# Peptides against a protein of PDB entry 7BDX, part 309

Target 1, 212 residues: chain A of PDB entry 7BDX
Amino acid sequence: EMGAAACTLLWGVSSSEEVVKAILGGDKALKFFSITGQTMESFVKSLDGDVQELDSDESQFVFALAGIVTNVAAIACGREFLVNSSRVLLDTILQLLGDLKPGQCTKLKVLMLMSLYNVSINLKGLKYISESPGFIPLLWWLLSDPDAEVCLHVLRLVQSVVLEPEVFSKSASEFRSSLPLQRILAMSKSRNPRLQTAAQELLEDLRTLEHN

## One batch from the design tools (peptide; made by RFdiffusion4, then SolubleMPNN)

Design b2_p28_4_s2 (from b2_p28_4, 15 letters changed)
Fold by OpenDDE base, seed 2:
Formats: sequence, C-alpha cells, structure tokens
Structure b2_p28_4_s2 (fold): chain B 212 residues (1-212), chain C 212 residues (1-212), chain A 28 residues (1-28)
Amino acid sequence: as target 1 above (212 residues)
Amino acid sequence: as target 1 above (212 residues)
Amino acid sequence: SAAEAALEDELARRRDRSILALEEARKK
C-alpha cells in the first residue's frame, strides 16, 4: 500500500519538467529506472497465473511506474536519459508489450506505448526502438488489440516511424509486406474519433510515401 | 526495493515548495499521510524484535517518509495541512518518539523531530503538539538521548515553546519543575558547536523569562 | 549539451508534442 501511494504521488508530480530534471539530476535515477523495469517485468510475469485484480496495490504501483517513465520521456532531457542511460528499460517495455496478449493489461499497455511514443519524438530514440528485434511484428501484434486506446498509441508510434525517412527506409520492405492495411482502414472508420483521426492521418502519410 | 526507491525520489523532490503544493492539491494527500503514519508505526513496532539493519529497504522507506513529512511541514500550506487534516500523523510521530529508547533509531528520531520543529513554526501547530498528553515528559525523555543531533532538535523544539508566551504560560509550572537544567548546561559546553549554540540560546531565553 | 542537441533535433523534425500520462482521477 505505502509503496503504491508514494509511487502514485511521484507520478503526479512527474508531470512537471522541473521535477523530471530533479529526478534525473540526482544520483538515484539509474537505480530507480533499473528497478522500475524489473518491477514491471515481475508484474507481467505474475499475470499468467492468478487474476491480478486491476485495482490491486501491485497494479497501481506498476501503473504509476509506467506513468513516471512516460512523463520523463515527455521531456527532452528525459528522452536523452532513457535512450543513453536506461536502454534496458526500453528493451523491457518492448518485451513486455510483446509478452502481453490482446486485451491483457490494457492500461499498462497504453502507458508503455505512450512512453515509447514520447521516446520516438527524438530521432535517437526512434532509431533505437525501431531497430529493436521484432519491432515491426510487435506493432502489428499490438494493433490487433481490441482496445481503442492501445490501437491509438500503436498508430501514433507507427506514424513516428513513417514520418522519419531515415528510419522508415530501413524498415520499408518489411513494413510494406506486413502492413495490416485492412485493420488500419477499419480503424479509419471507427466510432472513436481519436482512433479514426489517427488512422486517417497514417493512411494519408502512407499514400504520400507511395507516390514519392 | 522499488517502494523505497520511489519514496526516496519523492523525498528528494519534496524539497520544492511547488512539489509540496502539488502533493497537497491532489486528492491523494490524506491517504498518503494516513498510510505514512501506519507505516512508520509498523516499522517502530518491528524493532523490538529483530535487529533491523539500518540500511534495509524498510528503514530507507521510513526515512524517506519522515523526510517527506519534514519537507511538507517546511511550507506554510504544508503545516496548515498537517495541523488541520493529518493530526493523527502528528500524534503518531509524538507516540513513536516516546516508544523509542535512547540511542534507538537515531536517524528516524532526527527526521521526526525536524518535522515537529517545522510544525511548531506555526502557532496552531505549536499549540497542538505542546498540548499533546505527555509532551513535556517526552521532551526530557528525548533530551536524554546520547545523540547530539537528537538533542539539538529537542532543544530547538523546547525553544519554540519557550519563545511563545501563550504556549509557555500553559506549561510553565510543569516545565520549571521538571526542566533538566543540568543536562542543558552540559550541552552548552558541548564540543558540538550546533548543540552548544542551541543550548546557550535556550538558557538565555529561559533567563529572560525568569526576569519578566 | 546533449539535451540541447536533442531539443534542436526535435524542433527540426517538427514532430508531434509529447504526451503526459496524467493520473486518472479516481472516478468515485
């Protein structure tokens, strides 16, 4: 309980750039993010057994951790820190996203995807995650999720790849051959306006790339 | 481990007034400080059994909690919050200070005393803690501690009482009859310059009150 | 600084704004 409460408060205040800078300026940041990855991994591994109630202290703790990572990645210096000094955490997030089944731990998936999206704002971050083994298959695996928020953040991450020629050119062959176009087209007709817009924009970006 | 790491980071960033305001502006502050008190109490109760290593995750967690309380109490709105909405936590801190033997959990005592000192900066806070049952005996119990930092913060708390006529007048009879004057005089000759100064100042304040 | 270079790169690419993970207020 206390750990979850403390981590939740830390998550709340991590929305401030100055708080992120304070976290990173301390000598404890490396250890914190290392343990963060381990804790998230332990949680996901525990799910295959007992129905972890979404409202458990453990779940709340992991959500707060993922929220902190996201908020750190929202800041330029935070992205730089994650990509330079906490690559293991990024690898863990990618792995955990692959380990989870469609519909499983939706809230955690959303937070992890938000963190990866923020990392992708930086070219170095985008390169790192897009060059990860199985990245393209992972995107399509995640895009099969029934949850609209998961799909939305996957589409945003896909768009980050598509909008960066240096990254997209490396993945273009695999991307074109495996693209779940029918799924994205279906999302462009979604009743969820955010998902609809994201899918439409991605389809427009893809069309632009085919004509160039 | 993760709880201690998160709480330690929260402690670090709580040195900012803006972070304290952010913590208190959320709907989670009450729960956090309630659980804080319970966690600190559980820790102190566990000490009577096994030698809790000072460097344990549990110890570090409790130190961070006490640090957060101190930093919250350093801010005017934080003091107001503690005195109005988290009195149970103040009662817990007072109780725990009484439960601990001389030389036991010195670091925790220092942090708890620092928090009470910060609370005492506000007249309402000073009134609340000084009117607590056994407050004067508690001060003398704590002043018997062999640790100079514990004694220093006890002397500061005593000074806060002495410098406030409205509070001191209520306790004056008990205070004068039980004052460990020889102990304070010994501290005024301490090799620790902070302790020496605090004891000298308190003795001067006491002399001024006897002449008025 | 590495942070400044990262910011310049971000500005140059005119990418979408970062997303904050705001705590969901517990719907009572």
Scores: peptide ipSAE 0.112, ipTM 0.820, DockQ to the pose 0.039
Fold by OpenDDE base, seed 1:
Structure b2_p28_4_s2 (fold): chain B 212 residues (1-212), chain C 212 residues (1-212), chain A 28 residues (1-28)
Amino acid sequence: as target 1 above (212 residues)
Amino acid sequence: as target 1 above (212 residues)
Amino acid sequence: SAAEAALEDELARRRDRSILALEEARKK
């Protein structure tokens, strides 16, 4: 309980750039983010047995951890820190996104995808994530999720790849061969306006790339 | 481990006034400080059995909690919050200071005394603490500690009482009758310069009050 | 370098905005 409460407060204050700088300016950041990855991994591994109540203190703790990572990645120096010094955490997030089934731990998936999207704002971060083994299959696996917010954040991450020619060129063949076009077209007709817009924009970006 | 790491980071960033305002501006502060008191109490109660290693994760967690309380109390709005909305935590800190033996948990005592001193900067806080049952006997109990830092922070808290006529007048008779003058005189000859100065200043303040 | 990171950030701001993970107020 106390750990979850402390982590939740830390998440709340991490919305400030100055707080992120303070977290990273200390000598404790490396250890914290190392343990963060391990804790998130342990939580996801525990789900295969007991239907852990989504509203448990443990769930709240892991949500707060993922929220902190996201908010750190929202800032330039935070992205630099994660990509240079906490690559294992990024690898863990990618692994966990693959381990979770469609519809499982929706809130956690959204937070993890938000963190990866923020990391992808930096070219070095985008390169690192996109060069991860099985990255393209992972995107399509996640796009099969029934949750509109999960799908939205997957589409945003895909757009980050498509809009960077240096990154897209390396995976363009695999991307084109495996693209779930029918799924994206269905999303462009969603009743969720945010999902609809993201899918439509991605389709426009893809059309532009076919003509270049 | 993860809880202690999160709490330690929260402690570190709480040194900023803006972070304290952010902690208190959320709807989670009340719950956090309630659980803080309970956690600190549980830790102190656990010490009677096993010589808990002072360097344990649990110890670090409790130190971080006490540090957060101290940093919150260092700010005007934080003092107001503690005195108006978290009186149970203040009561717990007073109780724990009484439960600990001389030489036991020195670092925790120092942090708790620092928090009470910060609360005493506000007249409402000073009134609340000084009117607590057994407050004067507690001060003298704590002044018997072999640690110079514990004694220093006790003397500073005593000085806060002595320098406020409205508060001092209510307890002046009990204070004068129980004052460990020989102990304070011994501290005024300490090799620790900070302790020496604090004891000398308090003796001067007491002399001034005898002449008024 | 910090300068390169800042430049990438400016370029990134032009492309897309970072997302803050705001704690959802527990809908009572």
Scores: peptide ipSAE 0.113, ipTM 0.818, DockQ to the pose 0.040; fails the geometry check
Fold by OpenDDE base, seed 4:
Structure b2_p28_4_s2 (fold): chain B 212 residues (1-212), chain C 212 residues (1-212), chain A 28 residues (1-28)
Amino acid sequence: as target 1 above (212 residues)
Amino acid sequence: as target 1 above (212 residues)
Amino acid sequence: SAAEAALEDELARRRDRSILALEEARKK
């Protein structure tokens, strides 16, 4: 309980850029983010057969950890740190997103996707995650989720790839051949305005790339 | 381990006034500080007969908690919060300082004394802690510690009492009758310059009060 | 510095696209 409470407070204050700088300016950042990945992995592995108690201390702890990673990645220096010094954590997040079933741990998936999106703002981060084995299939796996918020953040991550020609060119063939276009088109007609907008913008970006 | 790591980072960033405000601006502050007291108490109670592993995750966790309390109390709004909304935590700190033997958990004693000193900067905080049952005997118990840093922070807390006539007048008789003057005089000759200065300043403050 | 390069990369991008993971108030 106390650990989860401390982690939750740390998550809350990590919304500040100055707090992110303070976290990263210490010698404990590397250890913290290494253990973060391990803790998240252990949590996801524990879900095999157990009813996910969303309100458990363990769940709140992992949500706070994923929130901290997201908020660190929201800042330029935080993205740099993650991409340069915590690649194993990024690999863990990608792996965990693949290990979770559709509808499973929705909140955690959202937070992890938000973190990856923030990392994708940095070209080096985008290159790193997009060159990860199975990245394109992972995006489609995640886009199959029934949750609109999961799908929203997947679309945003896909958009980050599409908007970067240097990254998109490397996977363009796989991307075009596996693109769940009908799924994205359906999302562009969603009643969820955020999902609708994200899907529509992505479709516009894709059309622009086909005409070039 | 992860909880201790998160708590340690929270301790580090809590040195910022803006972070203290952010911690206290949330709805989780009350719960956090209530559980903090319980966690510290449980730790101290677990020491009965066990070799204190100073490097244990539990020890680091409790040190971080005490550090957070100290840093919160270092800020005006934090002192107000502790004095108004977390009195049980202050009572716990006072109790734990009494429960620990001389030389036992020195680092924790230092952090707890630092927190009480910071609370004592607020007149309401000083009144609250000084009116606690056994406060004067507790100061002398703590001043018997062989550790110079423990003694330093005790002297600073004693000085906070002495410098506030409204507080000192209520306990002046007990204070004068039980004052370990020879101990303080010995500290004023210490090789530790911080301890020496604190003892000398307190002796000067005491002399000023005798002549009024 | 790597920090400067990260800032330059961010400045080169027209809009701050970052997302904050705001703690959802527990609907008690």
Scores: peptide ipSAE 0.112, ipTM 0.819, DockQ to the pose 0.042; fails the geometry check
Fold by OpenDDE base, seed 3:
Structure b2_p28_4_s2 (fold): chain B 212 residues (1-212), chain C 212 residues (1-212), chain A 28 residues (1-28)
Amino acid sequence: as target 1 above (212 residues)
Amino acid sequence: as target 1 above (212 residues)
Amino acid sequence: SAAEAALEDELARRRDRSILALEEARKK
């Protein structure tokens, strides 16, 4: 309980750039983000076994951790830190997103995807995550999720790849051959306006790339 | 481990007034400080029993909690919050300071005393803690500690009482009858310059009160 | 082209939109 409460408060205050700088300026940032990855991994592994009633506190704790990672990645210095010094955490997030089934841990998926999106704002971050083994299949796995918010953040991450020629060129053949076009087209007709817009924008971006 | 790491980071960033305002502006501050008191109490109770090797993580966690309380109390709005809405936490801190033996949990005592000192900057806070049952005996119990830093913060808290006529008048008879004058005089000769100065100042303040 | 520049600017603007993970206020 106390750990979850403390982490939740840390998540709340991490929305400030100055707080992110303060977190990263300490000598404990590396250790914190290392343990964060391990904690998130342990949580996801606990889901596959016995339906241990995921204590609301454990879930909240992991949500707060994912929220902190997201908010750190929202800031330029935070992105630089994660990409330079916490690559294992990024690898963990990618792995956990692959390990979770469609419809499983939706809130955690959203937060992890938000963190990856924020990392993708940095070219170094985008290169790092896109060069991860199975990255493109992972995007399509996540896009099969029934949750509109999961799909929204997947589409945003896909857009980050598509909009970066240096990254997209390396994956263009695999991307084009595996693109779930019918799924994206279905999302462009979604009643969720955010999902609809994101899918439409991505379809426009893809059309622009095919004509060039 | 993760809880201690998160709480340690929260402690570090709580040195900022803006972070304290952000913590208190949330809907979770009351719950957080309630659980904080319970956690600190549980920790101190665990010390009286079996020499369970106090896991370095548990100790660090409680130190971080006490540090957060101290940093919150360092800010005007934080003092107002603690005195108005977290009196149970203040009662817990007072109780724990009484439950700990001389030389036991020195770092925790220092942090708790720092928090009480910060609370004592507010007249409402000073009134509240000084009106607590056994407050004067508690000060002398703590002043019997061999640790110079513990004694320093006790002397500072005693000074806060002495410098407030409205508070001191209520306790003046008990204070004068129980004052460990020889102990304070010994501290005024300490090789620790901070302790020496604090004891000298308090002796001067006490002399001024006797002549008026 | 001006359209490419506008697209690049919009793309840059989209890239600059970091997402804050705001704690959902518990719906009372």
Scores: peptide ipSAE 0.121, ipTM 0.816, DockQ to the pose 0.041; fails the geometry check

Design b2_p28_4_s3 (from b2_p28_4, 15 letters changed)
Fold by OpenDDE base, seed 2:
Structure b2_p28_4_s3 (fold): chain B 212 residues (1-212), chain C 212 residues (1-212), chain A 28 residues (1-28)
Amino acid sequence: as target 1 above (212 residues)
Amino acid sequence: as target 1 above (212 residues)
Amino acid sequence: MEAERRLEEELALRRDRSVLLKEEAKKK
């Protein structure tokens, strides 16, 4: 309980750039984010057997960790830190997103996807995650999720790839050959306005790329 | 391990006033500090059986908690919060200081004493802790500690009492009757310059009170 | 440390696509 509470507070205050800078400026940052990845992985691995109560202290703890990573990635220096010094954590997040089943750990998926999106704001970060093995299949796997918010953040991440010519060109063939167009089209008709808009924007971006 | 790491980071960033304000401004503060007291108490109670390695993750975690409390108490709004809303935590700290044996959990004692000293900066805080049952005997118990740093912080807390006439007058008779004068005199001859100075200053303050 | 941090921040800004992509901080 106490660990979750402390981590939750840390998550809350990590919304501040100054706090992120303070976290990263300390000598504990590397170790912390190393353990973070391990902890998240252990949590996800534990799900195969027990329906963990979504509101368990353990879940809250892991959510807070993912939230911290997201907030760190929201800051330029945080992105640099993650991409330069905590690549294993990024790899872990990508792995966990692949390991989770559709509809499983929805809130955690959203947080992890937000984290990856923030990392993708940095070109180096975008390159790193997009060049990860199985990245494109992972995107499509995640787009199969029944949760609209998961899909929203996947679409946003896809858009980040599509909008960066240098990154998109490297994967364009695989992307085009595997694009779940019907799924994205279905999302463009979603009753969820955010998802609808994101899908529409992505479709427009894709059309622009086909004409260029 | 992760809990200790997260709590350690929280401790580190809590050195900032803005972070303390952020912690206190959240809806989680009350619960956090409630659990903090319980966690510290549980840790101390666990010591009766097993020589916990001083460097255990558990110890680190509890040290970080005590450090956070200290940093919160270092800020005016933090003192107000503790005295108004987290009195149980203060009571717990006082209790734990009494429960710990001389030489036991030295680092934790120091952190807890620093916390109480910071609380004592606020007159309301000083009144509250000094009016706690057994406070004066507790001070003398703590002054029997073989650790110079523990004794230093005890002397500083005693000085806070002595320098506040409104507080001192209420306990003056008990204070005078139980004062371990020989112990304080011995500390005034300590090779530890900080302890030496603190003991000397306290002796001077006491002399001033006898003449007034 | 400050100089290194400034350099890292400057490097990050130069490589940042924040003009096109909005940063997401999760406020609790």
Scores: peptide ipSAE 0.026, ipTM 0.764, DockQ to the pose 0.034
Fold by OpenDDE base, seed 3:
Structure b2_p28_4_s3 (fold): chain B 212 residues (1-212), chain C 212 residues (1-212), chain A 28 residues (1-28)
Amino acid sequence: as target 1 above (212 residues)
Amino acid sequence: as target 1 above (212 residues)
Amino acid sequence: MEAERRLEEELALRRDRSVLLKEEAKKK
């Protein structure tokens, strides 16, 4: 209980750029993010064996951790830190997103996807995650999720890849051959306006790439 | 482990006034500080039965909590919050300081005493803690501690009381009758310069009160 | 610090698209 409360407060204040700088300016940041990855992994692994209540202290704690990572990645120095010094955490996030089934831990997926998107704002971050083994299959696995918010953040991450020629060119063949076009087309007709817009824009971007 | 790490980071960033404002501006502050008191109490109660390693994750967690309280009390809005909305926590700190033996959990005592001193900067806070049952005996109990840092912060808290006529007058008789003068005189000769100065200044303040 | 990719994209993309490629809103 106390851990979750403290972590939740840290999550809240980490919305400030200055707080992120303070976190990263200390000698404890590396250890914190290493343990964060392990904690998140342990939590996700526990879901296969036991009915984890999503409203448990443990869940709240892990959500707060994912939130902190997201907020850190939302600023330039945070991205630099994650991409340079906490790659194992990024690998863990990618792995966990692959381990979770469609509809499982939706809130956590959203936060993890947001963190990856924020990391992708840095070209080095985008390169790192996009060159991870199984990255493209992972995107499509996640896009099979019934949750609109999960799908939204997947589409945004896909767009990050598509809009960067240096990254997209490396995976263009695999991307084109495996693209769940029918799924994306269906999303472009979604009643969720954010999802609809994201899908439409991505389809437009993809069409532009076919003509170039 | 993760809880201690997160709480330690929160402690570090709580040194910022803006972070304290952010903590207190949320709806989670009340719950956080209520659980904090309970957690600290649980920890101290566990010390009587089991050899708690001072370097344990649990110890680090509680130290960080005490540090957060101290940092919150270091600013005006934090003092207002504690004195108005978290009196149970202040009561807990006073109780725990009484429950700990001389030389036991020195670091925690220092942090708790620092928090009380910071609270005492607010007149309402000083009134509240000084009017607590057994407050004066508690001061002398704590002053029997062999640790110079503990004694320093006790003397500072005593000085806060002595320098406020409205507060001191209410307890002047008890204070004068129970004052460990020989102990304070011994501290005025300490090799620790901070302790020495604090003891000397307090003795001067007390002498001034005898002539008025 | 390395230049933010989004800044270049925001200049190249339509205004509406550029908004989508901004940093995620910081969670509270």
Scores: peptide ipSAE 0.028, ipTM 0.768, DockQ to the pose 0.027; fails the geometry check
Fold by OpenDDE base, seed 5:
Structure b2_p28_4_s3 (fold): chain B 212 residues (1-212), chain C 212 residues (1-212), chain A 28 residues (1-28)
Amino acid sequence: as target 1 above (212 residues)
Amino acid sequence: as target 1 above (212 residues)
Amino acid sequence: MEAERRLEEELALRRDRSVLLKEEAKKK
């Protein structure tokens, strides 16, 4: 309980750039993010047996951790730190996203996807994520999720890849051959306006690339 | 481990006034400080059986909590919050200081004493602390500690009481009748310059009050 | 402070796509 409360407060204050800088400027950042990855992994592994209630202290704790990572990744120095010094955490996030079933831990998925999206703002981060083994299959796995918000953040991450020619060119063959076009088209007709817009924009971006 | 790491980071960033304001401006502050008191109490109670290693994750966690309270109390709005909304925490700190033996948990004692000193900067806080049952005996109990830093912070707290006539007058009879003068005199001859100075200043303040 | 300054210097050398992509901070 106390851990969850403290971590939740840390998440809240990490919305400030100055706080992110303070977190990273200390000597405890590396250890914190290392343990963060392990903690998130342990939580996800625990889900196979006991359906942990979404509102458990443990769940809240892990949500807060994912939120902190997201807020760190929202800042330039935070992205740099994650991409240079905490790649294991990024690898863990990618792995955990693959381990979770469709409809499972939606809030956590969203936070993790947001963190990856923020990391992708940095070209080095985008390269690292996109070159991860199984990245393209992972995107499509996640896009099969019934949750509109999960799908939204997947589409945004896909767009981040598509909008960077240097990255897209390396994965273009696999990307084009496995693209779930019908699924994306279905999303472009979604009643969720954010999802609809994201799907439409992505389809437009893809069309533009096919003409070039 | 993760809780300790998160709490340690929160402690670090709480050195900023803006972060303290952010902590208190949220809807989680009351719960956080309530659980903080309980956690600290549980830790101290656990010491009677197993000599928890000073460097345990649990110890570090509790140190960080005490540090957070200290940093909150260093800010005007933080003092106001503690004195108005978290009196139970202050009561807990006072109780825990009494429960700890001389030489036991020195670092924790120092942090708790620092928090009380910071709270004492507010007249309302000083009144609340000084009017707590057994406050004067507690000061002398703590002043019997062999640790110079514990004694230093006790002397500072005593000075805070002595320098406020409105507060001192209420406790003057008990204070004068139980004052460990020989102990304070011995501290004024300490090789520790901070302790020496604090003891000398307190003795000077006491002499000034006797002449008035 | 030193770590922050080093990070800023390294960031100045790196291509940031923030002009194309909006940062998402989850304010709780």
Scores: peptide ipSAE 0.027, ipTM 0.770, DockQ to the pose 0.035; fails the geometry check
Fold by OpenDDE base, seed 4:
Structure b2_p28_4_s3 (fold): chain B 212 residues (1-212), chain C 212 residues (1-212), chain A 28 residues (1-28)
Amino acid sequence: as target 1 above (212 residues)
Amino acid sequence: as target 1 above (212 residues)
Amino acid sequence: MEAERRLEEELALRRDRSVLLKEEAKKK
């Protein structure tokens, strides 16, 4: 209980850039984010058997951790830190997103996707993520999720790749050959306005790339 | 491990007033500080049997919690919060300080004493602490500690009481009758300059009160 | 220089689509 409460508070305060800088300026940041990945991994691995109550202390703890990572990645120095000093955490997030089944741990997926999106704001981060083994298949795996919020954040991440020519060019062939166009088209007609807009924008971006 | 790391980071960032305000501005603050007291209590109660390694994750966790409380109490709004909304935590800290033997958990004692001192900056806080059952005996119990840092912070807290006429007058008779004068005199000759100074200042304050 | 470059990279991605705006830290 106390751990979850502490992490939740840390998550809340990490919304401030100054707090992120304080977290990263210390000698404990590396260890913290290393353990963060391990903790997230342990949680996801534990899901195979027990219907862990979504609202368990453990779940809240992991959500808070994912939130902290997201907030760190929201700041330029945080992105640089993650890409330079905590690549293992990024790898773990990618792995965990792959390990989770559609509809499983929706909130965690959203937070992890948000963190990756934030990392993708940095070209170095985007390159790192997009060059990860199985990245493109992972995006499509995630896009098969029934949850609109998960899909929204996947589309945003896809768009981040598509809008960067240097990154997109390296994976363009695989991307085009595997693109779940019908799924994205379906999302462009979603009743969820955010999802609808994201899908429409991505489709427009893709059309623009085909004509150039 | 992760809990200790998270709390340690939270402790570090709580050195900022803005972070303290953020902690307290949330709806989770009450619960957090309630659980904090319980966690500290559980830790201290666990000491009777196992030589808990001073550097255990649990110890670090509790140190961080105590540090957070100290940092909260260092801010005006934090003091007000503790005195108005988390009195149970203050009671717990007082109790735990009494439960610990001389030389036991020195670092924790120091942090707890620092938190109480910070609370004592607020007149309402000082009144609350000083009116706690067994407060005066507790001070003398703590002053018997062989650790100079513990004694230093006890003397500071004693001074906080002595310098407030409204508070001191209520306990003056008990205070005077139980004052470990020889111990304080010995501290005034300590090789530790901070302890020496604190003891000398307290002795001067006491002399001034006897002449008025 | 590095901080400025990071801002430029952020701005470059932001300029193209409103969706690529910096995720505001979820105050949860």
Scores: peptide ipSAE 0.023, ipTM 0.763, DockQ to the pose 0.030; fails the geometry check

